Peptides against a protein of PDB entry 4PAS. Designs and how they scored, part 12

Target 1, 39 residues: chain A of PDB entry 4PAS
Amino acid sequence: SVNQASTSRLEGLQSENHRLRMKITELDKDLEEVTMQLQ
Target 2, 39 residues: chain A of PDB entry 4PAS as posed
Amino acid sequence: SVNQASTSRLEGLQSENHHLRMKITELDKDLEEVTMQLQ

## One batch from the design tools (peptide; aimed at target 1 R9 L13 E16 R21)

Design b1_p19_1 (made by RFdiffusion4; failed a check: too like the target's own chain)
Pose (drawn by RFdiffusion4):
Structure b1_p19_1 (pose): chain A 39 residues (1-39), chain P 19 residues (1-19)
Amino acid sequence: as target 2 above (39 residues)
Amino acid sequence: LEGLQSENHHLRMKITELD
């Protein structure tokens, strides 16, 4: 059952990866909008 | 697993830079 645990760990990390990449997309938008506001 | 953990750590560091 350690094999199934490893599979679940990978899937969880993939979900976490997507969450982080969606956050980067939001932050790139924030960087642009604030930069436009300041300039 | 190690590759994705390193990648997710790198992504957190990128988020800290952007904040």

Design b1_p19_1_s1 (made by RFdiffusion4, then SolubleMPNN; from b1_p19_1, 5 letters changed; failed a check: too like the target's own chain)
Amino acid sequence: VESLESENHHLRMKIKELE

Design b1_p19_1_s3 (made by RFdiffusion4, then SolubleMPNN; from b1_p19_1 with L1V Q5E T16K D19E; failed a check: too like the target's own chain)
Amino acid sequence: VEGLESENHHLRMKIKELE

Design b1_p19_2 (made by RFdiffusion4; failed a check: too like the target's own chain)
Pose (drawn by RFdiffusion4):
Structure b1_p19_2 (pose): chain A 39 residues (1-39), chain P 19 residues (1-19)
Amino acid sequence: as target 2 above (39 residues)
Amino acid sequence: IEGLQSENHHLRMKITELD
């Protein structure tokens, strides 16, 4: 059952990876909008 | 798994830079 645990770990990390990449997309948008506001 | 852990850590560092 450690093999199934490893598979679940990978899937979880993939979900986490997506969450982080979506957050970066949002932050790039924030960086642009604030930069436009300041300039 | 190790590759994704390193990648997710790197992505958190990138988020810290952007904040």

Design b1_p19_2_s1 (made by RFdiffusion4, then SolubleMPNN; from b1_p19_2 with I1V Q5E T16Q D19E; failed a check: too like the target's own chain)
Amino acid sequence: VEGLESENHHLRMKIQELE

Design b1_p19_2_s2 (made by RFdiffusion4, then SolubleMPNN; from b1_p19_2 with I1V G3E Q5E D19E; failed a check: too like the target's own chain)
Amino acid sequence: VEELESENHHLRMKITELE

Design b1_p19_2_s3 (made by RFdiffusion4, then SolubleMPNN; from b1_p19_2 with I1E M13E T16K D19E; failed a check: too like the target's own chain)
Amino acid sequence: EEGLQSENHHLREKIKELE

Design b1_p19_2_s4 (made by RFdiffusion4, then SolubleMPNN; from b1_p19_2, 6 letters changed; failed a check: too like the target's own chain)
Amino acid sequence: VEKLESENHHLRKKIKELE

Design b1_p19_3 (made by RFdiffusion4)
Pose (drawn by RFdiffusion4):
Structure b1_p19_3 (pose): chain A 39 residues (1-39), chain P 19 residues (1-19)
Amino acid sequence: as target 2 above (39 residues)
Amino acid sequence: ELEEVEEELEENNEKIAEM
């Protein structure tokens, strides 16, 4: 069952990866909007 | 905040590569 545990770990990390990438997309938007506000 | 999230993403990618 350690094999199934490894598969679940990978899937969880993939979900986490997507969460982080979505957050980076939002932050890039924030950087642009604040930069426009400041300039 | 973007740099912190990018570091977390790097760490996560390393964990995926180890799998």

Design b1_p19_3_s1 (made by RFdiffusion4, then SolubleMPNN; from b1_p19_3, 10 letters changed)
Fold by OpenDDE base, seed 3:
Structure b1_p19_3_s1 (fold): chain B 39 residues (1-39), chain A 19 residues (1-19)
Amino acid sequence: as target 1 above (39 residues)
Amino acid sequence: ELEELQSELKKVDEEIASL
């Protein structure tokens, strides 16, 4: 049970890590688009 | 917003490394 709980926690954290990285990438793209529009 | 997301990502990475 302890190993299963640790594995489930790791999978949840890996999913959250991916979500955060995708949101950062989206904001970087939005900033690039705004920069191009201001030139 | 970006700074907060980077802070949350760092916290998640630190927890993953502690498992």
Scores: peptide ipSAE 0.499, ipTM 0.867, DockQ to the pose 0.938
OpenDDE base, seeds 1, 2, 4, 5: peptide ipSAE 0.497, 0.498, 0.499, 0.497; ipTM 0.866, 0.865, 0.866, 0.865; seed 2 fails the geometry check

Design b1_p19_3_s2 (made by RFdiffusion4, then SolubleMPNN; from b1_p19_3, 8 letters changed)
Fold by OpenDDE base, seed 1:
Structure b1_p19_3_s2 (fold): chain B 39 residues (1-39), chain A 19 residues (1-19)
Amino acid sequence: as target 1 above (39 residues)
Amino acid sequence: ELEEVKEELKKTDEEIAKL
């Protein structure tokens, strides 16, 4: 149904959004570690 | 890389808000 397709799209976008947030957290941590090594 | 990932996140946030 149209509602099932919209739900599946939302779940896909939420999973991708979570993946992107985790990648940002990892990159921020890598930048913190580089900053600490330069001090 | 970080700014590109933030822009992709923004796009997914905008698409989620439309549903």
Scores: peptide ipSAE 0.608, ipTM 0.897, DockQ to the pose 0.964
OpenDDE base, seeds 2, 3, 4, 5: peptide ipSAE 0.608, 0.605, 0.608, 0.608; ipTM 0.896, 0.896, 0.897, 0.896

Design b1_p19_3_s3 (made by RFdiffusion4, then SolubleMPNN; from b1_p19_3, 8 letters changed)
Fold by OpenDDE base, seed 3:
Structure b1_p19_3_s3 (fold): chain B 39 residues (1-39), chain A 19 residues (1-19)
Amino acid sequence: as target 1 above (39 residues)
Amino acid sequence: ELEKVKQELKETDEKIAQL
């Protein structure tokens, strides 16, 4: 039970971590597009 | 917004490292 709860918590945190990394990539792309429009 | 998301990422990395 304790090991299963720790595994499920890790999987949830890994999923959230991945979502946040993808959002950073999107925001960095949006900043690049704005930078290109200002040149 | 970007700095907020980077901070949330750091907090999730710290929680993962504690498991």
Scores: peptide ipSAE 0.589, ipTM 0.893, DockQ to the pose 0.961
OpenDDE base, seeds 1, 2, 4, 5: peptide ipSAE 0.587, 0.589, 0.589, 0.589; ipTM 0.892, 0.893, 0.893, 0.893

Design b1_p19_3_s4 (made by RFdiffusion4, then SolubleMPNN; from b1_p19_3, 10 letters changed)
Fold by OpenDDE base, seed 1:
Structure b1_p19_3_s4 (fold): chain B 39 residues (1-39), chain A 19 residues (1-19)
Amino acid sequence: as target 1 above (39 residues)
Amino acid sequence: EKEGVLQELKETDEQIAKL
């Protein structure tokens, strides 16, 4: 949708989606570190 | 914790797809 309300909602959702993807990357890195310590 | 984050990601993807 091209209206202002839908545009602002999309931008907010895209920002949150990016934050969540970065959090997954952080958790995967923490898991990698733990895995290396167990080797 | 990761499972919760993946679920929230899925929910945001679904909301984006509806716009």
Scores: peptide ipSAE 0.569, ipTM 0.888, DockQ to the pose 0.858
OpenDDE base, seeds 2, 3, 4, 5: peptide ipSAE 0.568, 0.567, 0.567, 0.567; ipTM 0.889, 0.889, 0.888, 0.888

Design b1_p19_4_s1 (made by RFdiffusion4, then SolubleMPNN; its pose is not in this set)
Fold by OpenDDE base, seed 3:
Order: sequence, then C-alpha cells, then structure tokens
Structure b1_p19_4_s1 (fold): chain B 39 residues (1-39), chain A 19 residues (1-19)
Amino acid sequence: as target 1 above (39 residues)
Amino acid sequence: VREKLEKTEEEIKKAQEEL
C-alpha cells in the first residue's frame, strides 16, 4: 500500500539519521582522543 | 556529516507529513 511504502521510507530515513548521529558521536570521541594526545 | 544529518531530519519531517 502507499502507507506501507511511506512507512518504509520513513523507517529508512530514521535509520540513516541514527547512523549519522552515531558517526558524529564517534568523530567527536576521536577528536577528543587526538586533543588529549596533543596535550 | 552534520549537513547530511540536517537534510535527513528535513526529509523525515516531509515523510511524516505524507503519512
């Protein structure tokens, strides 16, 4: 159904959004580690 | 990455309006 396709698209976007948030958190951690190594 | 996040958040908002 159209509703199933729209729901599946939303779930895909939510999954990608979560992946991007996790990647930002990882990069922030890596930057913190580099900052500590430079001190 | 942040620009992609903002884009996906806007796409989520649009996808929610289509439900």
Scores: peptide ipSAE 0.559, ipTM 0.890, DockQ to the pose 0.907
OpenDDE base, seeds 1, 2, 4, 5: peptide ipSAE 0.559, 0.558, 0.559, 0.559; ipTM 0.890, 0.890, 0.890, 0.890

Design b1_p19_4_s2 (made by RFdiffusion4, then SolubleMPNN; its pose is not in this set)
Fold by OpenDDE base, seed 5:
Structure b1_p19_4_s2 (fold): chain B 39 residues (1-39), chain A 19 residues (1-19)
Amino acid sequence: as target 1 above (39 residues)
Amino acid sequence: VRERLEQTQKEIEEAKKRL
């Protein structure tokens, strides 16, 4: 159904959004560590 | 160290662009 296809697409986008947010948090931590190594 | 900083910054901006 149109609703099922829309729900599955939303779940995929939510999962990718979560993955990207976690990756940004990891990279921001790596950036902090590299910044501390420059001090 | 500088090269790691530049690479990390690039990866952050690429991840932010995909969000």
Scores: peptide ipSAE 0.140, ipTM 0.722, DockQ to the pose 0.055
OpenDDE base, seeds 1, 2, 3, 4: peptide ipSAE 0.139, 0.137, 0.088, 0.136; ipTM 0.722, 0.719, 0.688, 0.718

Design b1_p19_4_s3 (made by RFdiffusion4, then SolubleMPNN; its pose is not in this set)
Fold by OpenDDE base, seed 2:
Structure b1_p19_4_s3 (fold): chain B 39 residues (1-39), chain A 19 residues (1-19)
Amino acid sequence: as target 1 above (39 residues)
Amino acid sequence: VRERLEQTQQEIEKAKQEL
């Protein structure tokens, strides 16, 4: 149904959004570590 | 250090393109 396709797309976008937020948090830690190595 | 900084910056810009 149109509703099932919309729900599955939303769940996919929510999962991708979560993945990207976790990747940003990882990169922020890597950037912090590089910043500490420059001190 | 410089190479690691450049790699991290490239990874950040890549992650921003996926948003």
Scores: peptide ipSAE 0.101, ipTM 0.680, DockQ to the pose 0.050
OpenDDE base, seeds 1, 3, 4, 5: peptide ipSAE 0.098, 0.061, 0.097, 0.098; ipTM 0.679, 0.622, 0.677, 0.679

Design b1_p19_4_s4 (made by RFdiffusion4, then SolubleMPNN; its pose is not in this set)
Fold by OpenDDE base, seed 2:
Structure b1_p19_4_s4 (fold): chain B 39 residues (1-39), chain A 19 residues (1-19)
Amino acid sequence: as target 1 above (39 residues)
Amino acid sequence: VRERLEETQKKIEEAKKEL
């Protein structure tokens, strides 16, 4: 149904959004480590 | 220190390619 296709698309976008947020958190930690190495 | 910095910078650039 149109509703099922819309729900599956939303779930896909939510999972991708979560993946991207986790990658941002990883990059922030790596940048903190680089900053500490430059001090 | 220099080697560790280069390794961390490499990881950051690898992770940026996945965004």
Scores: peptide ipSAE 0.061, ipTM 0.635, DockQ to the pose 0.033
OpenDDE base, seeds 1, 3, 4, 5: peptide ipSAE 0.060, 0.044, 0.058, 0.061; ipTM 0.633, 0.562, 0.627, 0.642

Design b1_p19_5 (made by RFdiffusion4; failed a check: too like the target's own chain)
Pose (drawn by RFdiffusion4):
Structure b1_p19_5 (pose): chain A 39 residues (1-39), chain P 19 residues (1-19)
Amino acid sequence: as target 2 above (39 residues)
Amino acid sequence: TSRIEQLESENHHLRMKIT
């Protein structure tokens, strides 16, 4: 059952990876919008 | 295992980028 645990770990990390990448997309948008506001 | 280690390292770098 440690093999199934490893598979679940990988899937969880993939979900986390997507969450982080969606947050980066949001932050890049924020960087642009604030930069436009300041300039 | 290697893939898990790579993703843990990658997700760490992504969190650091967000900070």

Design b1_p19_5_s1 (made by RFdiffusion4, then SolubleMPNN; from b1_p19_5, 7 letters changed; failed a check: too like the target's own chain)
Amino acid sequence: NSEIEGLESENHHLRLLLS

Design b1_p19_5_s2 (made by RFdiffusion4, then SolubleMPNN; from b1_p19_5, 7 letters changed; failed a check: too like the target's own chain)
Amino acid sequence: NSQIEGLQSENHHLRQLIA

Design b1_p19_5_s3 (made by RFdiffusion4, then SolubleMPNN; from b1_p19_5, 8 letters changed; failed a check: too like the target's own chain)
Amino acid sequence: NSQIEGLQSENHHLRELLS

Design b1_p19_5_s4 (made by RFdiffusion4, then SolubleMPNN; from b1_p19_5, 6 letters changed; failed a check: too like the target's own chain)
Amino acid sequence: NSRIEGLQSENHHLREKLA

Design b1_p19_6_s2 (made by RFdiffusion4, then SolubleMPNN; its pose is not in this set)
Fold by OpenDDE base, seed 4:
Order: sequence, then structure tokens, then C-alpha cells
Structure b1_p19_6_s2 (fold): chain B 39 residues (1-39), chain A 19 residues (1-19)
Amino acid sequence: as target 1 above (39 residues)
Amino acid sequence: RLEELRKEKKELEERLKQL
């Protein structure tokens, strides 16, 4: 149904949003570690 | 390596703004 397609699209966007936020947090840690090694 | 990580972070942040 149109409602099922809209729900599945929202769940996919929420999952991708979460994945991207977690990857940004990982990269911030990696950037901190590399920055400390260069000082 | 640092510039690669900065670039990757920026690309992910731009993708996040499109959601």
C-alpha cells in the first residue's frame, strides 16, 4: 500500500541517518588520534 | 591520511543534510 511504501522509506532514511552519524563519530575519533600523533 | 579522513567526514556530512 501507499502507507507501507511511505513507512519503509522512512525506516530506510532513519537507518541511513543513524549509520551516517555513527560513521561521523568514528571519523571524529580517528581525526583526533591522527591529530595527536602529528603534534 | 588526515586530509583523506577530513574529506570523508565532509562527504558524509553533506549526505546527512540530504536525508
Scores: peptide ipSAE 0.280, ipTM 0.794, DockQ to the pose 0.952
OpenDDE base, seeds 1, 2, 3, 5: peptide ipSAE 0.270, 0.266, 0.206, 0.265; ipTM 0.790, 0.789, 0.754, 0.788

Design b1_p19_6_s4 (made by RFdiffusion4, then SolubleMPNN; its pose is not in this set)
Fold by OpenDDE base, seed 2:
Structure b1_p19_6_s4 (fold): chain B 39 residues (1-39), chain A 19 residues (1-19)
Amino acid sequence: as target 1 above (39 residues)
Amino acid sequence: MIEKLQKEKEELLKRLEEL
């Protein structure tokens, strides 16, 4: 159904959005740790 | 090292704006 395809597309976008936000948080932590080690 | 992580973060932010 068109509705099922739209729902599956939204769920895929939400999952990718969450994954990208988690990776950004990990990179921010890695940047903080490296910055502290260089002080 | 920092510049590489900053570029990776910038690429992820650009991808997040496309969603």
Scores: peptide ipSAE 0.286, ipTM 0.776, DockQ to the pose 0.958
OpenDDE base, seeds 1, 3, 4, 5: peptide ipSAE 0.282, 0.279, 0.284, 0.281; ipTM 0.774, 0.774, 0.776, 0.775

Design b1_p19_7 (made by RFdiffusion4)
Pose (drawn by RFdiffusion4):
Structure b1_p19_7 (pose): chain A 39 residues (1-39), chain P 19 residues (1-19)
Amino acid sequence: as target 2 above (39 residues)
Amino acid sequence: VEEELEENEEEIEEAEEEL
C-alpha cells in the first residue's frame, strides 16, 4: 500500500503544481496592471 | 510563489523517481 501512497502523492503534487502555476498567471497580470497604473 | 513552484517541481521529480 506504500505503492498506492506514492501514486497519490504524485497526483497531489501535480494538483499543487497547477494551483501554483495559476497563481503565477494571476500575478503576472497584476504586475502588468500595476506597472501600467504607475507609469 | 515561484520558489514554492520550484520546490513543488523538485518534489514531483522525487515522487517520479520513487515510482

Design b1_p19_7_s1 (made by RFdiffusion4, then SolubleMPNN; from b1_p19_7, 6 letters changed)
Fold by OpenDDE base, seed 2:
Structure b1_p19_7_s1 (fold): chain B 39 residues (1-39), chain A 19 residues (1-19)
Amino acid sequence: as target 1 above (39 residues)
Amino acid sequence: VRERLEKTEEEIEKAKEEL
């Protein structure tokens, strides 16, 4: 039970970490597109 | 967003120490 709770917490944190990395990549692309439009 | 990412990375390392 303890190991299952710790594993489920780790999986949740890894999923959130992945979502945050994808959001950074999206925002960095949006910033690049805006930068290209201003040139 | 980047500060939240850093906090989740720190929490991942703590969660690995509990396994």
Scores: peptide ipSAE 0.511, ipTM 0.880, DockQ to the pose 0.944
OpenDDE base, seeds 1, 3, 4, 5: peptide ipSAE 0.510, 0.510, 0.509, 0.508; ipTM 0.879, 0.879, 0.879, 0.879

Design b1_p19_7_s2 (made by RFdiffusion4, then SolubleMPNN; from b1_p19_7, 8 letters changed)
Fold by OpenDDE base, seed 3:
Structure b1_p19_7_s2 (fold): chain B 39 residues (1-39), chain A 19 residues (1-19)
Amino acid sequence: as target 1 above (39 residues)
Amino acid sequence: VRKRLEETEKEIEQAKKEL
């Protein structure tokens, strides 16, 4: 039970970390598009 | 977003030590 709770927490954090990385990549692309439109 | 990413990386390293 303790190891299952710790594993589930780790998996949740890894999923959130992945989502945040994908969101940074999206925002960096949106910033590049805005930068190209301003040139 | 970047601040929360850094926080999750620290929490992941802590959670790995608790396994």
Scores: peptide ipSAE 0.572, ipTM 0.895, DockQ to the pose 0.942
OpenDDE base, seeds 1, 2, 4, 5: peptide ipSAE 0.571, 0.572, 0.570, 0.572; ipTM 0.895, 0.895, 0.895, 0.895

Design b1_p19_7_s3 (made by RFdiffusion4, then SolubleMPNN; from b1_p19_7, 8 letters changed)
Fold by OpenDDE base, seed 1:
Structure b1_p19_7_s3 (fold): chain B 39 residues (1-39), chain A 19 residues (1-19)
Amino acid sequence: as target 1 above (39 residues)
Amino acid sequence: VRERLEQTESEIEKAQKEL
């Protein structure tokens, strides 16, 4: 149905959004570690 | 990464309004 296709698209976007947030958190941690090594 | 995140947030908001 149209509603099933819309729901599946939303779930895919939410999954991608979560993956991107986790990647930002990883990069922020790596940046913090580099910053501490330079101090 | 941040630009794509902002895009997905906008797309999620649109998709939620279509439900």
Scores: peptide ipSAE 0.587, ipTM 0.897, DockQ to the pose 0.944
OpenDDE base, seeds 2, 3, 4, 5: peptide ipSAE 0.587, 0.587, 0.587, 0.586; ipTM 0.897, 0.897, 0.897, 0.897

Design b1_p19_7_s4 (made by RFdiffusion4, then SolubleMPNN; from b1_p19_7, 8 letters changed)
Fold by OpenDDE base, seed 3:
Structure b1_p19_7_s4 (fold): chain B 39 residues (1-39), chain A 19 residues (1-19)
Amino acid sequence: as target 1 above (39 residues)
Amino acid sequence: VRERLEQTEKEIKEAQKEL
């Protein structure tokens, strides 16, 4: 039970970390597009 | 977003140590 709770927490954190990395990549792309439109 | 990413990376390292 303790190991299952710790594993489930780790999996949740890994999923959130992945989502945040994808969001940074999206925002960096949006900033590149805005930068190209301002040139 | 970046601050929360850094926090999750810290929490992941802590959670991995508890396994």
Scores: peptide ipSAE 0.598, ipTM 0.899, DockQ to the pose 0.942
OpenDDE base, seeds 1, 2, 4, 5: peptide ipSAE 0.597, 0.598, 0.598, 0.597; ipTM 0.898, 0.899, 0.899, 0.899

Design b1_p19_8 (made by RFdiffusion4)
Pose (drawn by RFdiffusion4):
Structure b1_p19_8 (pose): chain A 39 residues (1-39), chain P 19 residues (1-19)
Amino acid sequence: as target 2 above (39 residues)
Amino acid sequence: LEEVEEELEENNEEITELE
């Protein structure tokens, strides 16, 4: 069952990866909007 | 942003090790 555990770990990390990439997309938007506000 | 990029790097490294 350690094999199934490894598979679940990878799937979880993939989910986490997507969450982080979606946050980066949001932050890039924030950087642009604040930069426009300041300039 | 930097903190989130560091967390993403660490996550990608662990994914690569598992693959």

Design b1_p19_8_s1 (made by RFdiffusion4, then SolubleMPNN; from b1_p19_8, 9 letters changed)
Fold by OpenDDE base, seed 1:
Structure b1_p19_8_s1 (fold): chain B 39 residues (1-39), chain A 19 residues (1-19)
Amino acid sequence: as target 1 above (39 residues)
Amino acid sequence: MEEVRKELERVDKEIAELK
């Protein structure tokens, strides 16, 4: 039970980690586009 | 961006504790 809870939590965190990294990638792209427009 | 980075740091720390 404890191990199952920990595993489920880990899987959820790994999914969240991926989501956050993708969001960072999107924001970096947006920043690049803004930077290009300012030059 | 800073908010996202802080959240990522939180998640990374918790992942490290579970492994």
Scores: peptide ipSAE 0.485, ipTM 0.863, DockQ to the pose 0.968
OpenDDE base, seeds 2, 3, 4, 5: peptide ipSAE 0.483, 0.482, 0.479, 0.483; ipTM 0.862, 0.862, 0.861, 0.862

Design b1_p19_8_s2 (made by RFdiffusion4, then SolubleMPNN; from b1_p19_8, 9 letters changed)
Fold by OpenDDE base, seed 1:
Structure b1_p19_8_s2 (fold): chain B 39 residues (1-39), chain A 19 residues (1-19)
Amino acid sequence: as target 1 above (39 residues)
Amino acid sequence: LEKVKEELKKVDEEIAKLQ
């Protein structure tokens, strides 16, 4: 059904959202570490 | 980092259309 397709798409996007947020946190940490090493 | 932030923005915009 249209509702099932929309729900499955939303769940996939929510999982991708979480993955991207975790990756941003990791990259921010890596950037901080590099910044500290260059000081 | 900016590329990942732009990807997140696109995902957030699509989530907002489904809610």
Scores: peptide ipSAE 0.500, ipTM 0.867, DockQ to the pose 0.979
OpenDDE base, seeds 2, 3, 4, 5: peptide ipSAE 0.496, 0.495, 0.496, 0.496; ipTM 0.866, 0.866, 0.867, 0.866

Design b1_p19_8_s3 (made by RFdiffusion4, then SolubleMPNN; from b1_p19_8, 11 letters changed)
Fold by OpenDDE base, seed 1:
Structure b1_p19_8_s3 (fold): chain B 39 residues (1-39), chain A 19 residues (1-19)
Amino acid sequence: as target 1 above (39 residues)
Amino acid sequence: KQKVLEELQKVDKEIAELK
Protein backbone atom coordinates (compact mmCIF):
# COMPACT_ATOMS: atom_id res chain seq x y z
CA SER B 1 0.00 0.00 0.00
CA VAL B 2 1.21 3.51 -0.89
CA ASN B 3 -1.54 5.60 0.66
CA GLN B 4 -0.81 8.36 3.15
CA ALA B 5 -2.03 6.36 6.14
CA SER B 6 0.31 3.48 5.35
CA THR B 7 3.19 5.89 4.72
CA SER B 8 2.67 7.60 8.07
CA ARG B 9 2.49 4.23 9.81
CA LEU B 10 5.68 3.10 8.09
CA GLU B 11 7.53 6.24 9.14
CA GLY B 12 6.40 5.74 12.73
CA LEU B 13 7.54 2.13 12.66
CA GLN B 14 10.92 3.11 11.23
CA SER B 15 11.38 5.58 14.07
CA GLU B 16 10.40 2.91 16.59
CA ASN B 17 12.78 0.47 14.93
CA HIS B 18 15.64 2.93 15.39
CA ARG B 19 14.68 3.54 19.03
CA LEU B 20 14.62 -0.18 19.76
CA ARG B 21 17.97 -0.76 18.07
CA MET B 22 19.55 2.01 20.13
CA LYS B 23 18.07 0.52 23.28
CA ILE B 24 19.58 -2.86 22.41
CA THR B 25 22.97 -1.20 21.92
CA GLU B 26 22.72 0.43 25.33
CA LEU B 27 21.67 -2.82 26.99
CA ASP B 28 24.63 -4.60 25.41
CA LYS B 29 26.95 -1.89 26.69
CA ASP B 30 25.52 -2.16 30.19
CA LEU B 31 25.89 -5.93 30.09
CA GLU B 32 29.51 -5.60 29.02
CA GLU B 33 30.23 -3.19 31.86
CA VAL B 34 28.61 -5.49 34.41
CA THR B 35 30.57 -8.42 33.04
CA MET B 36 33.84 -6.51 33.32
CA GLN B 37 33.05 -5.46 36.88
CA LEU B 38 32.34 -9.06 37.90
CA GLN B 39 35.66 -10.29 36.51
CA LYS A 1 16.93 -7.39 26.21
CA GLN A 2 14.86 -10.35 25.06
CA LYS A 3 11.68 -8.31 25.45
CA VAL A 4 13.16 -5.51 23.35
CA LEU A 5 14.24 -8.00 20.70
CA GLU A 6 10.71 -9.38 20.52
CA GLU A 7 9.32 -5.88 20.12
CA LEU A 8 11.83 -5.20 17.36
CA GLN A 9 10.77 -8.37 15.57
CA LYS A 10 7.14 -7.23 15.64
CA VAL A 11 8.10 -3.83 14.26
CA ASP A 12 10.26 -5.38 11.54
CA LYS A 13 7.44 -7.70 10.53
CA GLU A 14 4.95 -4.88 10.20
CA ILE A 15 7.47 -2.78 8.24
CA ALA A 16 7.94 -5.68 5.83
CA GLU A 17 4.18 -5.98 5.38
CA LEU A 18 3.87 -2.31 4.49
CA LYS A 19 6.64 -2.35 1.89
Scores: peptide ipSAE 0.567, ipTM 0.885, DockQ to the pose 0.924
OpenDDE base, seeds 2, 3, 4, 5: peptide ipSAE 0.563, 0.564, 0.564, 0.564; ipTM 0.885, 0.886, 0.886, 0.886

Design b1_p19_8_s4 (made by RFdiffusion4, then SolubleMPNN; from b1_p19_8, 10 letters changed)
Fold by OpenDDE base, seed 3:
Structure b1_p19_8_s4 (fold): chain B 39 residues (1-39), chain A 19 residues (1-19)
Amino acid sequence: as target 1 above (39 residues)
Amino acid sequence: MEKVLEELKKVEEEIKKLQ
């Protein structure tokens, strides 16, 4: 149904948003380590 | 210097996985 397709699309976008937020957190830590080594 | 270059390379590879 249109509702099932909309729900599955939202769940896919939510899982991808979570993945991207975890990757931002990984990059922020790696940038902090680089910044600390440049000081 | 060598440690900074290895960490920069790690950040570059992680950026590439986001694209």
Scores: peptide ipSAE 0.027, ipTM 0.478, DockQ to the pose 0.044
OpenDDE base, seeds 1, 2, 4, 5: peptide ipSAE 0.026, 0.026, 0.027, 0.027; ipTM 0.470, 0.470, 0.474, 0.476

## One batch from the design tools (peptide; aimed at target 1 T7 R9 E16 N17)

Design b1_p20_1 (made by RFdiffusion4)
Pose (drawn by RFdiffusion4):
Structure b1_p20_1 (pose): chain A 39 residues (1-39), chain P 20 residues (1-20)
Amino acid sequence: as target 2 above (39 residues)
Amino acid sequence: EVKEELEENEEEIEEAKEEL
């Protein structure tokens, strides 16, 4: 069952990777919008 | 900080692939 645990771990990390990447997309938008507001 | 967390997460994914 440690094999199934490893599979679940990978899937979880892939879900986390997507979450982080969606947050970067948002932050890049924030950087642009604030930069435009400041300039 | 979010980019550092992503880098760490990518390393963990690679480790999990190697384990599998």

Design b1_p20_1_s1 (made by RFdiffusion4, then SolubleMPNN; from b1_p20_1, 8 letters changed)
Fold by OpenDDE base, seed 5:
Structure b1_p20_1_s1 (fold): chain B 39 residues (1-39), chain A 20 residues (1-20)
Amino acid sequence: as target 1 above (39 residues)
Amino acid sequence: SVRERLEETEKKIEEAKKAL
């Protein structure tokens, strides 16, 4: 149904959004580690 | 960038919610 397709799209976008947030957290941690090594 | 992609997904999520 249209609702099932819309729900599946939303779930896919939410999953991708979560993955992107986790990647930002990883990169922010890596940046912090590099910053600490330069001090 | 990763941040731009995040903002794009957030926008698409809000659009997808309005379509439900």
Scores: peptide ipSAE 0.439, ipTM 0.864, DockQ to the pose 0.909
OpenDDE base, seeds 1, 2, 3, 4: peptide ipSAE 0.437, 0.435, 0.438, 0.438; ipTM 0.864, 0.863, 0.863, 0.864

Design b1_p20_1_s2 (made by RFdiffusion4, then SolubleMPNN; from b1_p20_1, 11 letters changed)
Fold by OpenDDE base, seed 1:
Structure b1_p20_1_s2 (fold): chain B 39 residues (1-39), chain A 20 residues (1-20)
Amino acid sequence: as target 1 above (39 residues)
Amino acid sequence: DVRSRLEQTQQEIEQARQEL
């Protein structure tokens, strides 16, 4: 149904948003570690 | 090189922000 397609798309976007937010958090930590290595 | 690692990490952060 149109509702099933909309819910599956929302679940996909929520999963991708979560993945990207976790990736940003990892990269921010990697940036901190690199910054500490420059001091 | 630590500068090259910094520049790469900054580029990867900006790429991840553009995918949001």
Scores: peptide ipSAE 0.125, ipTM 0.678, DockQ to the pose 0.056
OpenDDE base, seeds 2, 3, 4, 5: peptide ipSAE 0.095, 0.113, 0.124, 0.121; ipTM 0.645, 0.662, 0.678, 0.671

Design b1_p20_1_s3 (made by RFdiffusion4, then SolubleMPNN; from b1_p20_1, 9 letters changed)
Fold by OpenDDE base, seed 1:
Structure b1_p20_1_s3 (fold): chain B 39 residues (1-39), chain A 20 residues (1-20)
Amino acid sequence: as target 1 above (39 residues)
Amino acid sequence: SVRERLEQTQSEIEKAKKEL
């Protein structure tokens, strides 16, 4: 149904959004480590 | 960028929620 397709799209977007948030957290941690090594 | 794609997906999520 149209509703099932819309729900599946939303779930896919939420999964991608979560993956991107986790990637930002990883990059922020890596940046902090580099910053500490430069001090 | 990762941040730009995050903002885009968030906007798309809000649109998709309004269609339900």
Scores: peptide ipSAE 0.579, ipTM 0.897, DockQ to the pose 0.939
OpenDDE base, seeds 2, 3, 4, 5: peptide ipSAE 0.578, 0.579, 0.578, 0.576; ipTM 0.896, 0.897, 0.897, 0.896

Design b1_p20_1_s4 (made by RFdiffusion4, then SolubleMPNN; from b1_p20_1, 8 letters changed)
Fold by OpenDDE base, seed 1:
Structure b1_p20_1_s4 (fold): chain B 39 residues (1-39), chain A 20 residues (1-20)
Amino acid sequence: as target 1 above (39 residues)
Amino acid sequence: SVRKRLEETQQKIEEAKEEL
């Protein structure tokens, strides 16, 4: 049961970490688009 | 910031791995 709780927490953290990486990619794309519009 | 949250989640991942 302890190992199951720890595994579920790890999986949740890995999912959040992935979401944050995807958000960085989105922000980089948004910055690129803004930069292009200002040229 | 998003980057700071990423660093914090990465640290928590390493801590969670040590608990397994």
Scores: peptide ipSAE 0.530, ipTM 0.885, DockQ to the pose 0.896
OpenDDE base, seeds 2, 3, 4, 5: peptide ipSAE 0.529, 0.528, 0.528, 0.528; ipTM 0.885, 0.885, 0.884, 0.885

